# Peptides against a protein of PDB entry 7MKK, part 82

Target 1, 71 residues: chain A of PDB entry 7MKK
Amino acid sequence: SMKEKVKAKLVEIRKFVPFIRRVRIDFQDTLSKVQGHRLDALVNLLDREDVSMSSLNKIEVIIDKLRTRFN

## One batch from the design tools (peptide; made by RFdiffusion4, then SolubleMPNN)

Design b2_p27_4_s4 (from b2_p27_4, 14 letters changed)
Fold by OpenDDE base, seed 2:
Structure b2_p27_4_s4 (fold): chain B 71 residues (1-71), chain A 27 residues (1-27)
Amino acid sequence: as target 1 above (71 residues)
Amino acid sequence: IDFSNVDKWSEEEVEELLEELLKLLEE
């Protein structure tokens, strides 16, 4: 089902939460205040169970951009 | 967007955050 697919995708995306947290901390002096706050919000968002597949796909793109810039 | 209560965000608010992040990361 779509619900099962979303849950599986969420599990995959959550694997990057430690990475996002590390970016937030390791590059705190490079990130703007706005960027830092938004990354914190992103981490908090990933604690939720009700995130759509569309949103999860966008989060994956964001993570890819973070990896390109910071790792 | 009220960033103090992410757990209560609507889908629209979630999408707004994500779009904002995408824009910020293009700077």
Scores: peptide ipSAE 0.612, ipTM 0.882, DockQ to the pose 0.802
Fold by OpenDDE base, seed 1:
Structure b2_p27_4_s4 (fold): chain B 71 residues (1-71), chain A 27 residues (1-27)
Amino acid sequence: as target 1 above (71 residues)
Amino acid sequence: IDFSNVDKWSEEEVEELLEELLKLLEE
């Protein structure tokens, strides 16, 4: 079911929370203050259980972009 | 968007944040 797929996707995306936190901290000089605040919000967002598949797919793209820029 | 209450955000507010992040990372 879609609900099961969402739950599975959320579990996979949450595995990147430590990475997002590391980017936020290790690259403070590279990130703008606005970017940093938005990343904090993203981490907090991933604590929710009611994130849609659409949102999760966009978060995955964001993580990919972070990986490309910050390794 | 009130960033102090992420758990209360609507779907629209969530999507707005994500779009902002996508645009910011395109610099």
Scores: peptide ipSAE 0.613, ipTM 0.881, DockQ to the pose 0.827
Fold by OpenDDE base, seed 4:
Structure b2_p27_4_s4 (fold): chain B 71 residues (1-71), chain A 27 residues (1-27)
Amino acid sequence: as target 1 above (71 residues)
Amino acid sequence: IDFSNVDKWSEEEVEELLEELLKLLEE
């Protein structure tokens, strides 16, 4: 079901939460204040259980961008 | 958007945040 797919995707995306937190800390001086705040919000968002597949797909793209820029 | 209440965000607010992040991280 779509619900199960969302749950599985969320589990996979959550594996990157430590990475996002690390980016937030290690690049704090590089990130703008707004970028930092938005990353904090992203981490908090991933604590939720009710995130849509559409949102999760966008989060995946964001993570990919972070991995590219802050590797 | 109240970033202290992410757990209460609507889908629209979530999407707005994500679109903003995508834009901010755009090269």
Scores: peptide ipSAE 0.614, ipTM 0.882, DockQ to the pose 0.854
Fold by OpenDDE base, seed 3:
Structure b2_p27_4_s4 (fold): chain B 71 residues (1-71), chain A 27 residues (1-27)
Amino acid sequence: as target 1 above (71 residues)
Amino acid sequence: IDFSNVDKWSEEEVEELLEELLKLLEE
């Protein structure tokens, strides 16, 4: 079901939360305050259970871009 | 967007954050 797909996607995305936190801290001096605050918000967002598939797909793109720039 | 209230964000507010992040990361 779509609900199960969303749950599965959320589980996969959450695997990158430690990475996002590391980027936030390790590159704190490189990131602007705005970028840092947005990353904090992203981490907090991933604590929620009610995130849409559309949002999760965008988050995946964001994570990929973070990996490209910071890893 | 009120970043202190992430758990109360609407889908639109969530999307706005994500779009902002995408934009900022493209710079």
Scores: peptide ipSAE 0.613, ipTM 0.882, DockQ to the pose 0.865

Design b2_p27_5_s1 (from b2_p27_5, 11 letters changed)
Fold by OpenDDE base, seed 4:
Structure b2_p27_5_s1 (fold): chain B 71 residues (1-71), chain A 27 residues (1-27)
Amino acid sequence: as target 1 above (71 residues)
Amino acid sequence: SAKEEQEELEELQKLLDELFKEEEEEK
């Protein structure tokens, strides 16, 4: 079901939370305040259970960009 | 270059902005 797909996607995306936290800390001096704040908010968003598939797909793109730039 | 790196970070920020705009609209 779509609900099961969303939950599975969320589980996969959450695997990158430690990576996002590492980027936020290791590159704090490189990131602007607003960019750092957005990454903090991203981590907080991933603690929620009611994130849509649309949002999860966007988050996946964001993580891919982070991986390309920061490891 | 530093300029290119900043442009990449700004692109990332734009993606995050779009994400959170969507999240606010879904409330």
Scores: peptide ipSAE 0.505, ipTM 0.845, DockQ to the pose 0.791
Fold by OpenDDE base, seed 3:
Structure b2_p27_5_s1 (fold): chain B 71 residues (1-71), chain A 27 residues (1-27)
Amino acid sequence: as target 1 above (71 residues)
Amino acid sequence: SAKEEQEELEELQKLLDELFKEEEEEK
């Protein structure tokens, strides 16, 4: 079901939360205040259980960009 | 270059902006 797919995707994306936190900290001086704030908000969003598939798909793209830029 | 790096960061921010725009719309 879509519900199960959402839950599964959320579990997979949450594996990158530590990475996002590290990017936020390690590159704090490189990121603008707005960019840093957006990353903080991203981590907070991933603590929620009610994230839509649409949002999760966008988050996946964001994580891919982060991985490319920050390794 | 520094310019290219900043452009990549701005692109990242745009993606984040789009995400949170959607989150606000979903409320």
Scores: peptide ipSAE 0.499, ipTM 0.842, DockQ to the pose 0.814
Fold by OpenDDE base, seed 2:
Structure b2_p27_5_s1 (fold): chain B 71 residues (1-71), chain A 27 residues (1-27)
Amino acid sequence: as target 1 above (71 residues)
Amino acid sequence: SAKEEQEELEELQKLLDELFKEEEEEK
């Protein structure tokens, strides 16, 4: 079901939460206040259970870009 | 270059902005 697919995707995306947290802290001085706030908000968003598949797919793209830029 | 790095961060921010715009619209 779509619900199960969303849950599975969320589990996979959550594997990157520690990475996002590390980027936020390690590059705090490089990031603007807005950018830092957005990363904090991203981590908070991933704590929720009601994130849509559309949003999760966008988050995957975001994480890919973070990985490219920050390892 | 520093300029290119900043542009990449701005692109990232744009994607985040779009994400959170979508989240607000879903409420």
Scores: peptide ipSAE 0.501, ipTM 0.843, DockQ to the pose 0.810
Fold by OpenDDE base, seed 1:
Order: sequence, then structure tokens, then C-alpha cells
Structure b2_p27_5_s1 (fold): chain B 71 residues (1-71), chain A 27 residues (1-27)
Amino acid sequence: as target 1 above (71 residues)
Amino acid sequence: SAKEEQEELEELQKLLDELFKEEEEEK
């Protein structure tokens, strides 16, 4: 079901939370305050259970960009 | 270059902005 797919996607995306946190800290001087705040908000968003598939797909793109830039 | 790096980060920020705009619209 779509519900199960959302849950599965969320589980997979959450695996990158430690990475996002590390980027936020290690590159704090490179990131603007706004950019840092957005990453903090992203981590907080991923703590929620009611994130839509649309949002999760966008988050996946964001994570791919982070991985490309920050290893 | 540093300029290119910042442009990439700004692009990233735009993606985040779009995400959170969507989240606000879903509420």
C-alpha cells in the first residue's frame, strides 16, 4: 500500500539523519545561518511520522545534493 | 571556486525552501 511505501521511504531517509547532522556541524562555517537553520529544520521534519511521499521524494533529492557536496 | 560552492549551497537552500513551502501548504 501507499502507506507502507511511505513508511519504508521514511525509514530509508532517516538513515541519513546522522549524516545531515554531521554536515551541519562540520561545515557550520561554510553554511550561512539560513542554510544551517534549514538543515536543522530538515532533521526535525524527519522526526515526524506524517511526512508525505511528495516531501520524502524532495528530501531524497536534497540528501543527494548534500552527498555530492559533502561526501 | 568559492563562488561556485556558494551557488551550489544557494541551490540547495532553494530546494529546502520548496520543501518547507510544501509542508506549510499541507498543514
Scores: peptide ipSAE 0.504, ipTM 0.844, DockQ to the pose 0.790

Design b2_p27_5_s2 (from b2_p27_5, 8 letters changed)
Fold by OpenDDE base, seed 1:
Structure b2_p27_5_s2 (fold): chain B 71 residues (1-71), chain A 27 residues (1-27)
Amino acid sequence: as target 1 above (71 residues)
Amino acid sequence: MEEERRREEEELLELLDELFEEVEKEE
C-alpha cells in the first residue's frame, strides 16, 4: 500500500539520523545558530510517523547534499 | 491543523535547501 511505501522510505531515511546529528555536533562551531537549529528541526521531523512521501523525497535530496558537503 | 503542519514542514524543507547555498558562500 502507499502507507507501507511511506513507512519503508521513512525507515531508510532514518538511517541517516546519526549522520545528521554528527554533522550538527562536529560542525557546531562553523554553523550559525540558525543553521544548527534547522538541522535539529530536521532530526525532529524524522522522529514523526506522519511524514509525507513528498517530504521524505525532499529530505533525501537534503541528506545527499549534506553527505557531499560534510562526508 | 494538518494543513498548517504541512505548510510549516514545507517551509522548514525550503530553509534546509537554502542552508547549502549559505555554507558554500563561507569558503
Scores: peptide ipSAE 0.155, ipTM 0.656, DockQ to the pose 0.096
Fold by OpenDDE base, seed 5:
Structure b2_p27_5_s2 (fold): chain B 71 residues (1-71), chain A 27 residues (1-27)
Amino acid sequence: as target 1 above (71 residues)
Amino acid sequence: MEEERRREEEELLELLDELFEEVEKEE
């Protein structure tokens, strides 16, 4: 079902939560307070079970940009 | 509540897209 596809996508994206948390800490002195708070909010969003497929696809693009910049 | 949360989530995702452009200007 669509609900099962959303759950599967959320499980795949959640594998990057440790990476996002690491970027937030290792680059804390490089990031502005606002940028740091936006990364904290991204992690908190991924803790939810009711994220849409549209939002999950946008989050995947954001994670790929984070990986390009900070990895 | 659900529609408000969806708008806040969309706004957060837009603000996260700007994050990379902001970091590139500080280098």
Scores: peptide ipSAE 0.159, ipTM 0.659, DockQ to the pose 0.096
Fold by OpenDDE base, seed 4:
Structure b2_p27_5_s2 (fold): chain B 71 residues (1-71), chain A 27 residues (1-27)
Amino acid sequence: as target 1 above (71 residues)
Amino acid sequence: MEEERRREEEELLELLDELFEEVEKEE
């Protein structure tokens, strides 16, 4: 079902939560307070169960940009 | 409530996309 696809996508994206937390800490002195707060908000968004497929697809692109810049 | 939460999520995702443009301007 669409609900099962959303749940599967959320499980895959949640694998990057440790990476996002690591970027937030390792680059804390380089990131502005606002940029750091936006990364904290991204982690908090991924803790929710009711994230849309549209939001999850946008989050995947954001994580790929984070990986390109900070990995 | 649900439509407001969706708007807040869309705004957060736009602000996260801007994060890379801000970091590229500081180099």
Scores: peptide ipSAE 0.155, ipTM 0.656, DockQ to the pose 0.096
Fold by OpenDDE base, seed 2:
Structure b2_p27_5_s2 (fold): chain B 71 residues (1-71), chain A 27 residues (1-27)
Amino acid sequence: as target 1 above (71 residues)
Amino acid sequence: MEEERRREEEELLELLDELFEEVEKEE
């Protein structure tokens, strides 16, 4: 079902939560307070169970940009 | 409530896309 696809995508995206938290810590001194808060908000968004497939696809692009920039 | 949460989530995702443009301007 669509619900099962969303749940599977959310499980795959959540594998990057430790990476996002690591970027947030390792670059804390170079990130502005607002940039740091946006990364914290991304982690908090991924802790939700009600994230749409559209949002998960956008988050995947954001994580790819983070990986390209930070490792 | 669901529509408001979706709007806040869309706004956060836009602000996260802008994050890369901000970091590139500070270097």
Scores: peptide ipSAE 0.154, ipTM 0.656, DockQ to the pose 0.096

Design b2_p27_5_s3 (from b2_p27_5, 9 letters changed)
Fold by OpenDDE base, seed 1:
Structure b2_p27_5_s3 (fold): chain B 71 residues (1-71), chain A 27 residues (1-27)
Amino acid sequence: as target 1 above (71 residues)
Amino acid sequence: SEEKRREELEELDKLLDELFEEVKKEE
């Protein structure tokens, strides 16, 4: 079901939360205050259980961009 | 280059903006 797919996707995306937190801290001097705030908000969003598949797919793209630019 | 890095960060900002707009609409 879509519900189970969302749950599975959320579990996979949450594996990158430590990475996002590391980027936020390790590159704080490179990131603007607004960018830092957005990354904090992204982590907070991933604590929710009601994130849509569409949002999770967008988050995956964002994580891929972060991985490309910040290791 | 500095310009490419700036453009990449700007792209990231746009993606984040799109994400949070979507989340707002879903709420």
Scores: peptide ipSAE 0.371, ipTM 0.788, DockQ to the pose 0.801
Fold by OpenDDE base, seed 3:
Structure b2_p27_5_s3 (fold): chain B 71 residues (1-71), chain A 27 residues (1-27)
Amino acid sequence: as target 1 above (71 residues)
Amino acid sequence: SEEKRREELEELDKLLDELFEEVKKEE
């Protein structure tokens, strides 16, 4: 079901939370205040259980961009 | 180049903006 797919996607995306936190901290001096805040908000968003598939797909793209930039 | 690097960061910012606007609509 779509609900099951969303849950599975959320579980997979949450695996990157430690990475996002690390980027936020390790590159704090190179990120703008707004970018730092956005990363914090992204982590907080992933703590929720009501994230849509659309949002999760966008988050995946964001994570890919972060990985490209910050390893 | 520095210009390409800036463009990449701007793209990331746009993606984040789009995400949070979507989240606001879902809330």
Scores: peptide ipSAE 0.367, ipTM 0.785, DockQ to the pose 0.888
Fold by OpenDDE base, seed 4:
Structure b2_p27_5_s3 (fold): chain B 71 residues (1-71), chain A 27 residues (1-27)
Amino acid sequence: as target 1 above (71 residues)
Amino acid sequence: SEEKRREELEELDKLLDELFEEVKKEE
């Protein structure tokens, strides 16, 4: 079901939370305050259970961009 | 290059903005 797909996607995306936190900390001096805040907000968003598939897909793209830029 | 990096960061910012606008809309 769509609901199960969302749950599965959320589980997969959450695997990158430690990475996002690490980027936020390790590059704090490089990132703008706004960028840092956005990363914090992204982590907080991933703590929610009601994230839509559309949002999760966007988050996946964002994580891919982060991985490309920050290793 | 600095230009490429700036463009990449701007793209990331736009993606984040789009995400949070979507989340706000879904609330």
Scores: peptide ipSAE 0.373, ipTM 0.788, DockQ to the pose 0.844; fails the geometry check
Fold by OpenDDE base, seed 5:
Structure b2_p27_5_s3 (fold): chain B 71 residues (1-71), chain A 27 residues (1-27)
Amino acid sequence: as target 1 above (71 residues)
Amino acid sequence: SEEKRREELEELDKLLDELFEEVKKEE
């Protein structure tokens, strides 16, 4: 079901929360305040259970770009 | 280059903005 797919996707995306937190902290001096705030908000968003598949797909793209740039 | 890195970060900012606007509309 779509519900199961969303849940599975959320589980996979949440695996990158520690990475996002690390990027936020490790690059705090190089990121703007707005960029830092957005990363914090992204982490907070991933604590929610009501994130849509559309949003999760966008988050995946964001994480892929972060991984490419910040390893 | 520094310019390329800046452009990449700006792209990320736009994607994040789009994400949060989408989340807001879904609420």
Scores: peptide ipSAE 0.370, ipTM 0.788, DockQ to the pose 0.854

Design b2_p27_5_s4 (from b2_p27_5, 10 letters changed)
Fold by OpenDDE base, seed 4:
Structure b2_p27_5_s4 (fold): chain B 71 residues (1-71), chain A 27 residues (1-27)
Amino acid sequence: as target 1 above (71 residues)
Amino acid sequence: EKEKEEKELKELEKLLEELFKEEEEEK
């Protein structure tokens, strides 16, 4: 079902939560307060279970770009 | 809630724009 696909996508994206948390900590002194807050918001968003497939697809693109910037 | 989520996503897109702009200015 579409619900099962969303759940599977969320599980895959959540694998990057440790990476996002690491970026937030390692670059805390070089990121602005707003940039740090946006990374915290991304982690908090991934803790939710009611995220749409559309939002998850956007989040995936965002994470891929973060991975390009921060290894 | 969905409107808040969309705002948060736009802020994340802006974060990426800022970070990549800084990276291009350092090159």
Scores: peptide ipSAE 0.441, ipTM 0.798, DockQ to the pose 0.069
Fold by OpenDDE base, seed 3:
Structure b2_p27_5_s4 (fold): chain B 71 residues (1-71), chain A 27 residues (1-27)
Amino acid sequence: as target 1 above (71 residues)
Amino acid sequence: EKEKEEKELKELEKLLEELFKEEEEEK
């Protein structure tokens, strides 16, 4: 079902939460306060169970781009 | 809730724009 697809996508994206948290801490001195806040918001969003498939697809693109910049 | 989430996503898109601009300026 669509609900099962959303759940599976969320499980896969949540594997990158440790990476996002690491970027937020390791680059805290090079990131602006607003950039740091945006990364915190991304982690908080991934802690939710009610994220849409549309949002999860956008988040995946964002994480892929972060991975290119931060290893 | 959805409107707040969409605003947060737009802010993340701005984050990427800023970070990739800095990366191109460092080359």
Scores: peptide ipSAE 0.437, ipTM 0.795, DockQ to the pose 0.069
Fold by OpenDDE base, seed 5:
Structure b2_p27_5_s4 (fold): chain B 71 residues (1-71), chain A 27 residues (1-27)
Amino acid sequence: as target 1 above (71 residues)
Amino acid sequence: EKEKEEKELKELEKLLEELFKEEEEEK
């Protein structure tokens, strides 16, 4: 079902939470307060259970771009 | 809730724009 696909996608994207947390800590001194807040918000968003498939697809693209910048 | 989520996603897009702009200015 679509609900099962959303749950599977969320499980796969949550595998990047440790990476996002490392970026937030390793670059904390160079990030602005607003940039740090945006990274914290991304982690908090991935803790939700009601995220749509369209939002999960956007989050995946965002994480891929972060990986390009921060390895 | 969905409206809040869409605003949070737009802020993440701004984060990417800022970080890639900073990278181009460092070259």
Scores: peptide ipSAE 0.437, ipTM 0.795, DockQ to the pose 0.069
Fold by OpenDDE base, seed 1:
Structure b2_p27_5_s4 (fold): chain B 71 residues (1-71), chain A 27 residues (1-27)
Amino acid sequence: as target 1 above (71 residues)
Amino acid sequence: EKEKEEKELKELEKLLEELFKEEEEEK
């Protein structure tokens, strides 16, 4: 079902939460306050159960781009 | 909720623009 697909996608994207948290901490001194806040908001968004498939697909693209910058 | 999510996503797009601009300026 679509609900199962959303759940599976959310599980896959949540695997990157440790990476996002690590970027937020390791680069805290080089990130602006607003940049740090945006990373915190990304983590908080991934803690929700009601995120749409469209939002999850956008988040995946964002994480892929973050990985190019921060390894 | 969906409107808030969309605003949060737009802020993340701005984050990417800023970070990649800094990366190009370091080169």
Scores: peptide ipSAE 0.436, ipTM 0.795, DockQ to the pose 0.069

Design b2_p27_6_s1 (from b2_p27_6, 10 letters changed)
Fold by OpenDDE base, seed 5:
Structure b2_p27_6_s1 (fold): chain B 71 residues (1-71), chain A 27 residues (1-27)
Amino acid sequence: as target 1 above (71 residues)
Amino acid sequence: SEKEEMEELLKLLDELFKEVEEEEKKK
């Protein structure tokens, strides 16, 4: 079901929460205030259970770009 | 460039949170 797909995607995306936190901290000196706030908000968003598949797909793209740049 | 990459990332984040906000309004 779509509900199960959303839950599965959320579980996979949440695996990157520590990575996002590391990016936020490790690059704190080079990140702008808005960039830092957006990363914090992204982590907080992933604590929620009501994130849509559309949003999760966008988050996945964001994480891929973060991985490319900050790996 | 690095600047362009960060700008793109920020745009994606802004679009994400705009979507989240709109979804909240529907509930």
Scores: peptide ipSAE 0.396, ipTM 0.814, DockQ to the pose 0.837
Fold by OpenDDE base, seed 4:
Structure b2_p27_6_s1 (fold): chain B 71 residues (1-71), chain A 27 residues (1-27)
Amino acid sequence: as target 1 above (71 residues)
Amino acid sequence: SEKEEMEELLKLLDELFKEVEEEEKKK
């Protein structure tokens, strides 16, 4: 079901929360205020259970770009 | 460039949160 797919996707995406947190902290001095705020918001968003598949797909793209850029 | 990549990333984040906000309004 779509619900199961969303849940599975969320579980996979959440595996990157520690990475996002590390980026936020390790690069805090080089990140602008807005960049830091958006990373904080992204981490908080991933703590929610009501994120759509569309949003999760966008988050995956964002994480891939973060991995390429910061790791 | 690094600047362009970061700007793109910020735009993607903005679009994401706009979508999240719109999805919440539809509930």
Scores: peptide ipSAE 0.398, ipTM 0.816, DockQ to the pose 0.791
Fold by OpenDDE base, seed 1:
Structure b2_p27_6_s1 (fold): chain B 71 residues (1-71), chain A 27 residues (1-27)
Amino acid sequence: as target 1 above (71 residues)
Amino acid sequence: SEKEEMEELLKLLDELFKEVEEEEKKK
């Protein structure tokens, strides 16, 4: 079901929370204030269980871009 | 450029949270 797919996607994405936190800290001086705040909010968003598949797909794209840019 | 990439990232984050906010309003 879509509900189970959402749960599975969320589990996979949450594996990158430590990475996002590291990016936020390691590149604090490089990121704008707004970008830093958005990254903090992103981590908090991933603590929720009511995120849609659409949002999770967008989060995955964001994480991929972070990985590409910040290695 | 690096600047353009960072701006794109910001736009994606803004788009994400706009969507989340809209979804919350529908609840």
Scores: peptide ipSAE 0.395, ipTM 0.813, DockQ to the pose 0.838
Fold by OpenDDE base, seed 3:
Structure b2_p27_6_s1 (fold): chain B 71 residues (1-71), chain A 27 residues (1-27)
Amino acid sequence: as target 1 above (71 residues)
Amino acid sequence: SEKEEMEELLKLLDELFKEVEEEEKKK
């Protein structure tokens, strides 16, 4: 079901929360305040369980770009 | 360029939170 797919994707995306936190901290001086705030908000968003598949797909793209940018 | 890549990332983040905001309004 779509609900199960969302839950599964959320579980996979959450595996990157520590990475996002590390990016936020390690590159705090490089990131703008806006970028930092968005990363904080992204982590907080992933604490929730009511994120849509559409949002999760966008988050996945964002994480891929973060991985490319920050390794 | 590096600048363009960061701007793209910011745009994607902004689009994400715009969507999240809209979804919250639907609740």
Scores: peptide ipSAE 0.397, ipTM 0.814, DockQ to the pose 0.856

Design b2_p27_6_s2 (from b2_p27_6, 9 letters changed)
Fold by OpenDDE base, seed 1:
Structure b2_p27_6_s2 (fold): chain B 71 residues (1-71), chain A 27 residues (1-27)
Amino acid sequence: as target 1 above (71 residues)
Amino acid sequence: SEKEEEEELLKLLDELFEEVEEEKKKK
């Protein structure tokens, strides 16, 4: 079902939450306040259960960009 | 709505990598 697919995708994306948190902390002094706030918001968004598949796909792209920029 | 706010957040998050995208376009 679509519900099961969304849950599976969310589980996969959540594997990167520790990485996002680490980026937020390790680069806290170099990130702007706005950038730091956006990373915090990303983590908070991934705590939700009602994120759509389309949003999860977009988040995956964003995480890939994070990995490219911040290792 | 929550969905609209989510979409705006995703746009803002994408802007976080504007410098990376600019570098890719220049190369």
Scores: peptide ipSAE 0.142, ipTM 0.591, DockQ to the pose 0.096
Fold by OpenDDE base, seed 2:
Structure b2_p27_6_s2 (fold): chain B 71 residues (1-71), chain A 27 residues (1-27)
Amino acid sequence: as target 1 above (71 residues)
Amino acid sequence: SEKEEEEELLKLLDELFEEVEEEKKKK
């Protein structure tokens, strides 16, 4: 079902939460307050259970950009 | 709505990378 697909995608995306947290900490001194807040908000967003597949796909792109820039 | 807030957050996150690129160009 679509619901199950969303759940599976969410689990996959959540695997990157530790990476996002590491970026937030490792670059805390170089990131602006707003940039840091945005990363925190990303983590918080991934704590939600009602994120759509569309949003999860967008988040995946964002995480890929983070990996490119910070890893 | 929560959906609208989520979409706004995603836009803000996308803008983060533009800011990072601009900062890199200045260095």
Scores: peptide ipSAE 0.171, ipTM 0.610, DockQ to the pose 0.095
Fold by OpenDDE base, seed 4:
Structure b2_p27_6_s2 (fold): chain B 71 residues (1-71), chain A 27 residues (1-27)
Amino acid sequence: as target 1 above (71 residues)
Amino acid sequence: SEKEEEEELLKLLDELFEEVEEEKKKK
């Protein structure tokens, strides 16, 4: 079901929460306030249970961009 | 470039959060 797919996707995406938190902390002094806020918001978003598949797909793209930029 | 990548990331984040806010407004 779509619900099961969303849950599975959310579990996979949540594996990157520690990475996002590390980026936020490690680069805190170099990130702009708005960038820091957006990363915090991203982590908070992933703590929700009602994230849509559309959002999760976008988040995946964002995480890939973060991994590329901040690896 | 790094600048282009940053701009893209910021746009993606903005788009994502706009959708979240729009969904909240619809509920």
Scores: peptide ipSAE 0.129, ipTM 0.597, DockQ to the pose 0.839
Fold by OpenDDE base, seed 5:
Formats: structure tokens, sequence, C-alpha cells
Structure b2_p27_6_s2 (fold): chain B 71 residues (1-71), chain A 27 residues (1-27)
């Protein structure tokens, strides 16, 4: 079901939460306050259980961009 | 460039959070 697909994708995306947190902390001095806040909000969003498939797809793109830029 | 990549990332984040806020308003 779509519900099961969403849950499975959420589990996979959550594997990158430690990476996002590391980016936030390691680059805290170089990130603007707005950028830092957005990363914090991204982590908080991934703590929710009601994230849509549409949002998860966008988050995946964002994580790929973060990985490219911040290793 | 790094600047262009940053701008793209910020746009993606803004679009994501706008969508999330819209979803919250519908509930």
Amino acid sequence: as target 1 above (71 residues)
Amino acid sequence: SEKEEEEELLKLLDELFEEVEEEKKKK
C-alpha cells in the first residue's frame, strides 16, 4: 500500500538524520542563522510520522544536494 | 558554483517547508 511505501521511505530517509546533524554542527560558524534554522527544521520534520510521499521525495533531493556539497 | 548550489538548496528547503505549512493548514 501507499502507506507502507511512505513508512519504508521514511525509514530510509531517517538514516541521513545523523549526517544532517553533523553538517549543522560542523559548519555552524559558516552557515547563516537562516541556513542553520532550516537544517534544524529539516531534522525536526523527519521526526514526524505524518510526512507525505511528496515531501519525502523533496527531502531526498535536498539530502543528495547536502551530500554533494558537504560530503 | 558553491554559491549557486547554496541558492538551489535554500530554494528547495523553502519549497519543502511551504508545502508542509500548506498541508498543515488543510488539516
Scores: peptide ipSAE 0.134, ipTM 0.597, DockQ to the pose 0.878

